# Peptides against a protein of PDB entry 2FGR: the designs that were tried, part 34

Target 1, 331 residues: chain A of PDB entry 2FGR
Amino acid sequence: SSVTLFGIVDTNVAYVNKDAAGDSRYGLGTSGASTSRLGLRGTEDLGGGLKAGFWLEGEIFGDDGNASGFNFKRRSTVSLSGNFGEVRLGRDLVPTSQKLTSYDLFSATGIGPFMGFRNWAAGQGADDNGIRANNLISYYTPNFGGFNAGFGYAFDEKQTIGTADSVGRYIGGYVAYDNGPLSASLGLAQQKTAVGGLATDRDEITLGASYNFGVAKLSGLLQQTKFKRDIGGDIKTNSYMLGASAPVGGVGEVKLQYALYDQKAIDSKAHQITLGYVHNLSKRTALYGNLAFLKNKDASTLGLQAKGVYAGGVQAGESQTGVQVGIRHAF

## One batch from the design tools (peptide; made by RFdiffusion4, then SolubleMPNN)

Design b1_p10_8_s2 (from b1_p10_8, 5 letters changed)
Fold by OpenDDE base, seed 2:
Structure b1_p10_8_s2 (fold): chain B 331 residues (1-331), chain A 10 residues (1-10)
Amino acid sequence: as target 1 above (331 residues)
Amino acid sequence: MELALETDPR
């Protein structure tokens, strides 16, 4: 058996030119290139190609020293793995987010990521962004000639909000092809939640693809999220992403990503464009910079996610510019 | 041992 202590400390200076009042915000932020974390993991060989595993991981906030406390809300799993793949029990990334966020060149973090995995409807469930679930059972297949899949189910445990009696139930999965420079995936999920105390289904479909040309990588996402409400009609968002990355001088990486969020319930679009650079000082330590521009149209109020500084919205139809400059260290 | 950097911060 083995046990590994691991983590990342990622801390930045961040600026946004506009908050909900129209004022600038700046300060020390967290998780601009990778999410800061502390974890324990281990494996036991049971013989015959069977292994037991555990994984315990929580988020670190380097700006305040975890003033709100520490927990294992990132992952808290026990697993069995072998020639059949892997079964996981406990809180984790849901299979759809685990696979489809891999096409985000900004690693789903900082001011540059694809923001499609979101609570678009003021859903009252704890995980209405479609990223993680409590009470989760997951299964991941091996890779067979490029083909792979993942499936998950989360128990609601009769969690109630208003008249909704199955809040937090998740069912979802993906199919994928991963072979050499090519990756492509289709994900489907449904989560039970509440909006205004009424039962609501969060339906999600996501298509992702990437290709590595050696000199550059291209990546794309197409997503529809729909909160199906019995009263007041559906809240639908279509999200699109296209990104490119390239190595620079053997020690750096440049990234450019565009996203469009077409918010159908308010007939309003938001456009995001982000330029990022990572400079590797070693295998474990990097400097980074991100520059993001978010343009809201009409009734759209989206804000860039400068975690630890400002992650709120802006006034309707307003634009926001964000900057992050930071250090990432992995141990 | 390839550290599968779990990418999602949320």
Scores: peptide ipSAE 0.022, ipTM 0.615, DockQ to the pose 0.202; fails the geometry check
Fold by OpenDDE base, seed 5:
Structure b1_p10_8_s2 (fold): chain B 331 residues (1-331), chain A 10 residues (1-10)
Amino acid sequence: as target 1 above (331 residues)
Amino acid sequence: MELALETDPR
């Protein structure tokens, strides 16, 4: 049996030119290129091709030293794996987010990521962004000639909010083809939540694809999220992403990503464009810089996620520019 | 084939 301690410390200087008051924010932020984390994992060979596993992972906030404490909310799983694939029990990424956010060239982190995996409707559930779930059972298939899949179910445990009695129930999965330079996936999920104390279904469909040309990688996402409310109609968002990355000088990587968030319930669009650069000082340490521009239209109030500095919205129809410059260290 | 679930950078 082996136990591996692992982690990332990613800390940056961040700036955004507008907050909700129209003022600039700047300071030391966390998780600009990768989410800072501390984890423990291990495996045990049980014989016959069966393995047990565990994974415990929490977020690190390098700017404040985890002033709000440490937890294993990133992942807390026990697993069995073998020729049949892997079964996981415990809090984790839901299968849909685990697969479909892999097409985000900014790794769902910092000011540049695809923001489609979001609580679009003021959902009152803890995980209404569709990223993780408590009480999760997940199954991942092996890769069969490129084809793979993942499925998950999370128990609500009769969690109630207002009149909603199934809050936190998740069902979802993906099918994928991963072969050489090509990756493509379809994800479907439904999560039960509450909005205004009323039962609401968060439906999600996501398509992702990427191709690595060696000299550059292209990646794309198409997503629809729909919060189905009994009163006031559906909150629907269509999100689109297209990104490119390329190696620079053998030690660098440049990334460019565009996203569009078409917020149907408010008939309003937001456009995000991000330029990122990573400079590898070693296999474990990198410098990085991100430059993001977010253009809200009409009633849109989206803000860039400068974690540790400012991750709130802006005034309706306002544009925000963000910068992050930081150090990522992996151990 | 180790499911090298890449350390999810997320």
Scores: peptide ipSAE 0.032, ipTM 0.574, DockQ to the pose 0.227; fails the geometry check
Fold by OpenDDE base, seed 3:
Structure b1_p10_8_s2 (fold): chain B 331 residues (1-331), chain A 10 residues (1-10)
Amino acid sequence: as target 1 above (331 residues)
Amino acid sequence: MELALETDPR
C-alpha cells in the first residue's frame, strides 16, 4: 500500500476594472493557473491485477488561510481498478466535466477558462454548474485503441427544494477517442435541480476536440446547457470555445482562448478573450500572467472569475478587463 | 496509469 500527500499553492495579485457597481476591484487572489489544493491519495495491490484506491482532496485559499474551513469537496473517493477500468464511489468530478474540461487550455482555472459549465438559471442545487456531484458512482473504461468512455450516476437521496423532490440526481457520460496528437469526445448529462422552488432538469451536451501539432495545440468546445422548467420556459445557453497554445523557449507556454456564450433566454451574447503565459522556474514552480477581456452585450451580466478578489457579475451590457499575476507551487 | 493530475479548478 502507498499514501501520498500532495498539493498546490497558487496565489496571485488580481485586478478587474468593473464590479456590479462599475468600480474596480484588486487584491490578493487564489488559483489563477491551477486550483490550490491539499490532498491525500493511495493504492493497495489486492493481487490478480485488482487495486483498491482512495483520494481525498480539498481546496486551499492562500489569501485568507482557509478562514471558512477545510473540506474534501474536490474529491472524496474510494475505488477499485484493474483491466476492466476503474469504479469510484464518492464525491468527485462528474464524468462529463472530468473529460470535457480537459479541452480548456486554462484548465478551467482563473479568469481565462471556458465558463460554459455554469449555473445559467439560478438553480438552487449545490452543483448546478455540472462539475461535481455528491453520492456519485462513476465508471471509467480502459483505452481500447484510442476509444474510451466514462459513466456516472448520483443519487438524489430524496433531497427536496420547494416542490422538487429529486434534487442532485445526476446521470451522464462521455465517449472519446484519444490517440497520439488527437483527442475528441462527446458528453451527455442530465441533473435534477430546482429553479424558484420548481423542479428543473439541467440538460447538457458537450463536444470537445484537440490536436497537438508539436509546435502548437489547437482545442475547441461546443456546448449546449438547457434548464428545462415546467413554468416560464427553458433557459438555454450555447457556448463555443476555440483556443491555441504553444511552448515558448523550452520553459514557457503561451495560451490564447476565445469563447462565446449565447444566452438565449435573454437574447444576449458575451465574448471572452484571454491571453495567458506560464513561465516554468522548475517542474513544480511557475510564474504566470493572465489578461482577459469579457464583452457583455444587451442584458448579459457575466463576470470574470478572479477568485479571492471578485467573481460576481457586472452591469448589463458592460465590458470587464481582468489581470492575474501569480506564483504556482506544487508539492 | 498515471492519471495526470488535470487539476480541475472548479
Scores: peptide ipSAE 0.022, ipTM 0.589, DockQ to the pose 0.200; fails the geometry check
Fold by OpenDDE base, seed 4:
Structure b1_p10_8_s2 (fold): chain B 331 residues (1-331), chain A 10 residues (1-10)
Amino acid sequence: as target 1 above (331 residues)
Amino acid sequence: MELALETDPR
């Protein structure tokens, strides 16, 4: 049996030129290159190729010392694994997000990530971004010649919001091919939530692919998220991402990523472009900088996610520029 | 198992 303490402390100076009032925000923020975390994990060999595992992981907010407390909301799983794959019980990334966010070159954090995994509809569920679920059972296959899959189900436990009686129920999965330089995946999910106190299905389809050319990596995402409301029609967003990364001088990595969010319910687009650089001082410590530009069109109010500084929206049709410069340390 | 930096999707 083993127990490993692990973590990341990622803290930055961040700036955004506009908030919801049109004012600039700046300060010390967190999780600009990787989400800051503290975790415990371990395994027990049960013999016969069977292993038990646990994983407890919470977010660290280094700017305020976790003033809002600490919890294991990132992951709190017990698992069995073997030749059959892995079964997990507990709060985790849902299989679709776990796989499909891996194509985000900005590690789904900071001001540069793909923002498609979002609550597009003012959903009232705690996890309406489609990222994690409570009460989750997950299964992950082994890798068979590159082919792999994951499936998950989260119990709603009769959680109600307004007239919605199945809030937090998730069903979803992915199929993938991961072999050498190529990764490709298709994910499908449905989550039950509420919008305006009414039952709503959050349907998600995501296609992801990446190829590592050695000298550069290309990555892409295609996503449709649809909040199917009983009243007021569907809230559909088509999200697109294309990114490239390349090693620089053996110690650096440059990243460029573009995303388009076509918000059909408001007939409005947002364009995000982010340039990032990571400078590895060691295997565990890096300096980083991100420069992001978000252009909202028409009724779009999307904001860059400068965690710890400003993660709100902007005025409709406004553009936002963000900068993060920080230190990431892994232990 | 590559430590896929579990991207914290926010």
Scores: peptide ipSAE 0.020, ipTM 0.582, DockQ to the pose 0.136

Design b1_p10_8_s3 (from b1_p10_8, 4 letters changed)
Fold by OpenDDE base, seed 5:
Structure b1_p10_8_s3 (fold): chain B 331 residues (1-331), chain A 10 residues (1-10)
Amino acid sequence: as target 1 above (331 residues)
Amino acid sequence: FELALETDPK
């Protein structure tokens, strides 16, 4: 049996030139290159190729010392694994997000990430971004000649919001091919939520692919998110991402990523371009810088996610520029 | 077959 204590502390100085009032925001932020975390994990060999596992992980906010408390909302699982794969019980990344966010060169973190995994519709559920779920059972296959898959189901436990009676139910999964330099995946999910107190289905389809050329990596995402409402029509967003990364010398990595968010319900687009650099001081410590530009068109109000400084929207049709410079330390 | 469940560094 083993138990491992692990974590990341990632803290930055961040700036955005516009908030919802049109004013600049700046300060000390968190999780610019990787999400800051503290966790415990372990395994027990049960014999016969069977292992038990546990994983407990919570977010760390280095700027305020977790003033709002600490929890294991990132992951709180017990598992069995073996030649059959892995079954997990507990709150975790849903299989779709776990796999499809792997194509985001900014690791779903900071001001540069793909923002497609979002609550696009003022959904009233706790996890309407499609990233994690409570009461989750998940299964992951082994890798069979590159092919792998993951499936998940989360119980709603009769959670109600307004007239919605199955809030938090998730069903989803992915199929993937991961072999050498190539990765490709298709994910499908449905989550039950509420919008305006009415039952709403959050449907998601995501295609991801990447190829590592050695000298550079190319990555892409195609996503559709649809909140199916009984009244007022569907809230649909098509999100697109294309990114490239390359090593710089022996210690650096440069990243460039573009994303487009086509918000159909408001007939409005947002364009995001992010340049990032990571400088490894060691295997565990890095300096990083991110520069992001977000252009909203028409009624779009998207904001960059400068966590700990400003993660709200901007005025409709306004553009936002963001900068993060920070330290990431893993232990 | 390593179950390459990437310990999500995310």
Scores: peptide ipSAE 0.017, ipTM 0.540, DockQ to the pose 0.172
Fold by OpenDDE base, seed 2:
Structure b1_p10_8_s3 (fold): chain B 331 residues (1-331), chain A 10 residues (1-10)
Amino acid sequence: as target 1 above (331 residues)
Amino acid sequence: FELALETDPK
């Protein structure tokens, strides 16, 4: 049996030129290139190709030393794996987010990531961003000539909010083709939640693809999220992303990513463009910089996610510029 | 540095 202690400490200086009041914010932020984390994981060989596993992982906030506490909300799983694939029990990334966020060149962190995996409707459930779930059972297939899939179900355990009595139920999965330079995936999910105390379904469909040309990588996402409400009409968002990355010499990587968020319920769009650079000082330590621009139109109020400094919205129709410069260390 | 701790399953 083996147990591995692992982690990442990623801390940055961050700036945004506009908050909800129109003022600038700056300070020490977290998780600009990778989410800071501390974890324990291990495996046991049970013989015959069967393995047991565990994984416990929590987020680290280097700016305040985890003033709000430490937990294993990133992942807390026990698993069995073998020739059949892997079964996981416990809180984790849901299969749809685990696969489809892999096409985000900013790794779903900092001011540059694709923001489609979001609570678009003021959903009252704890995980209405569609990223993780409590009480989750997941299954992942092996890779068969490029083809692979993942499926998940999360129990609601009769969690109630207002008149909604199935809050936190998740069902979802993906199918994918991963072969050499090509990756393509389709994900579908439904989560039960509440909006205004009324039962609401969060439906999600996501298409992702990437191709590595050696000299550069292209990646794209197409997503629709729909909060289906019995009263007040649906809250629908169509999100689009296109990104490119390239190695710079032997030690660097440059990234450029564009996203469009078409928020149908408010007939308003937001445009995000981000330039990023990572400089590897070693296999474990990197310097990085991100520059992001977010343009809201009409009633859109989206803000860049400068975690630890400012992650709120802006005034309707306002633009926001963000910068992060930081150190990432993995152990 | 991966600290492999052998935990005795006792």
Scores: peptide ipSAE 0.025, ipTM 0.639, DockQ to the pose 0.095
Fold by OpenDDE base, seed 3:
Structure b1_p10_8_s3 (fold): chain B 331 residues (1-331), chain A 10 residues (1-10)
Amino acid sequence: as target 1 above (331 residues)
Amino acid sequence: FELALETDPK
């Protein structure tokens, strides 16, 4: 039996040139290259190729010392694994987000990530961004000649919001091919939530692919999210991402990523472009810088996610520039 | 029972 203590402390100086009032924001932010975290994990060999596991992980906010408290909301699982794959019980990334966020070259973190995994409709559920779920059972297959899959179901436990009576129910999964330099995946999910106190289905389809050429990596995502409402019509967003990364001088990595968010319910687009650089001082410590531009058109009000400084929206049709410069340390 | 310190970048 083993127990591992692990974590990341990632803290930055961040700036955005516009908030919701049109004013600049700047200060000390968190999680610009990797999400800051503290965790415990372990395994027990049960014999016959069967293993038990546990994983407990929470987010760290280095700018305020976790003033709002600490919890294990990132992951709190017990598992069995073997030749059949892995079964997990507890709060975790849902299978769709766990797989499809792997194509985001910014690792779903900081001001540069793909923002498609979002609550597009003012959904009232706790996890309406499609990233994690409570009361989750997950299964992950082994890799069979490149082919792999993951499935998940989360119980609603009769959670109600307004007239919605199945809030938090999740069903979803992915199929993938991962072989050498190639990765490709298709994910499907449905989550039950509420919008304006009325039952709403959050449907999600995501296609991802990447290829590692050695000297550079290309990655792409295609996603549709649809909040299906009985009254007021569907809130649909089509999100697109294309990114490239390359190693620099054996100690650095440069990343460039573009995303387009076509918000159909407001007939408005947002364009995001991000340049990132990571400089490895060691295997555990890095310096990084991110520069992001977000161009909102028409009624779009999207904002960059400068966690710890400003993560709100901007005025309709306004553009936002964001910068993060920081230190990441893993232990 | 073994306690170790390890990195997890994921």
Scores: peptide ipSAE 0.023, ipTM 0.652, DockQ to the pose 0.499; fails the geometry check
Fold by OpenDDE base, seed 1:
Structure b1_p10_8_s3 (fold): chain B 331 residues (1-331), chain A 10 residues (1-10)
Amino acid sequence: as target 1 above (331 residues)
Amino acid sequence: FELALETDPK
C-alpha cells in the first residue's frame, strides 16, 4: 500500500483590460498554467492483480490562502483496478471531460484554455459545465492496442430545482484511440439540469484529436453543447479549437491555441487566441506567461478566466485582452 | 494493461 501527498501551487500576476463595466482588472491570480491543488492518493495491492485506490483532491487558492475554505471537490474517489480496468466511486471529472479536455494544450486552466465545457444556458445545476459530477460511478477500460473507453453515471438522488426533478443525473462516455503520436476520441454525454426552474437536458458531443510530430504537437477539438429546454427552444453552442505546441531550447514550451465559440441561441460568435510559454526551471518548478485575446461579436459576452483577478463576462461585442505571468511549483 | 487514464490538470 502507498499514500502520496501531492500538489501544485500556481500563482501569477494577471491583467485583463476589460471587465463587465469596461474597466481593467489586475492583481494576483491563481492556476494560470495548472490548477493549484492539494491531494492525497494511494493504492493497496489486494492480490491477483486487483488494487484498491483512493484519491482526494481540492483546489488551492494561493492568493488568499483558501479563505473560502478547502474541499475535495476536484476528486474524491475510491476505486478498484485490475486487468479489467478501473471502477471509481465518488465525485470526479466525468469521463467525457477527463478524456476530451486532454486535448486542451492549456490544461483547461488560465486564460488560454478551451472554454467549450461551459454552462452556456444559465443552468442551475452545480456542474452544468459538464466537467465533474457528484454521485458518480465511472469505469475506464485498459488500453487495448490503442483502443480505450470510459463510461460514467451520476445519480441525481431526486435533486430538484423548480419543477425539475432529476438535476445532476449524468450519463456519458467516450471511445478513444491512443497509439504512439496519435490520439483521437469521441465523447457523448447527457446531464439533467434546470434552466429557469424548468427541466433541461444538457447534451454534449465532443471530438478530439492530437498528433505529436516530435518537433511540434497539433491538437483539435470539435464540440456541440445543447441545453434542450421544455420551453424556449434549444440553447446550442458549437465550439472549435485548434492548437499547436513545440519544445523550445530543451527547457521551454511554446503554445498557440485558437478557439471559436458559435453561440447559436444568440447568433453570436467569440474568437479566442492564446500564446503561452512555459519555462522549466526544474522538473517541478516553472515560470510561465500567457497572452490571450478574446473577441466577442454581437451579443457575445465571454470573458477570459483570470482566476483570482477576474473571471466574469464583458459587455456584449467587446474584446478582452489578458496576460498572466506566474510561477508553478509541483510537490 | 495500461489504463487510459489521462487526468486533466483541471
Scores: peptide ipSAE 0.019, ipTM 0.509, DockQ to the pose 0.160

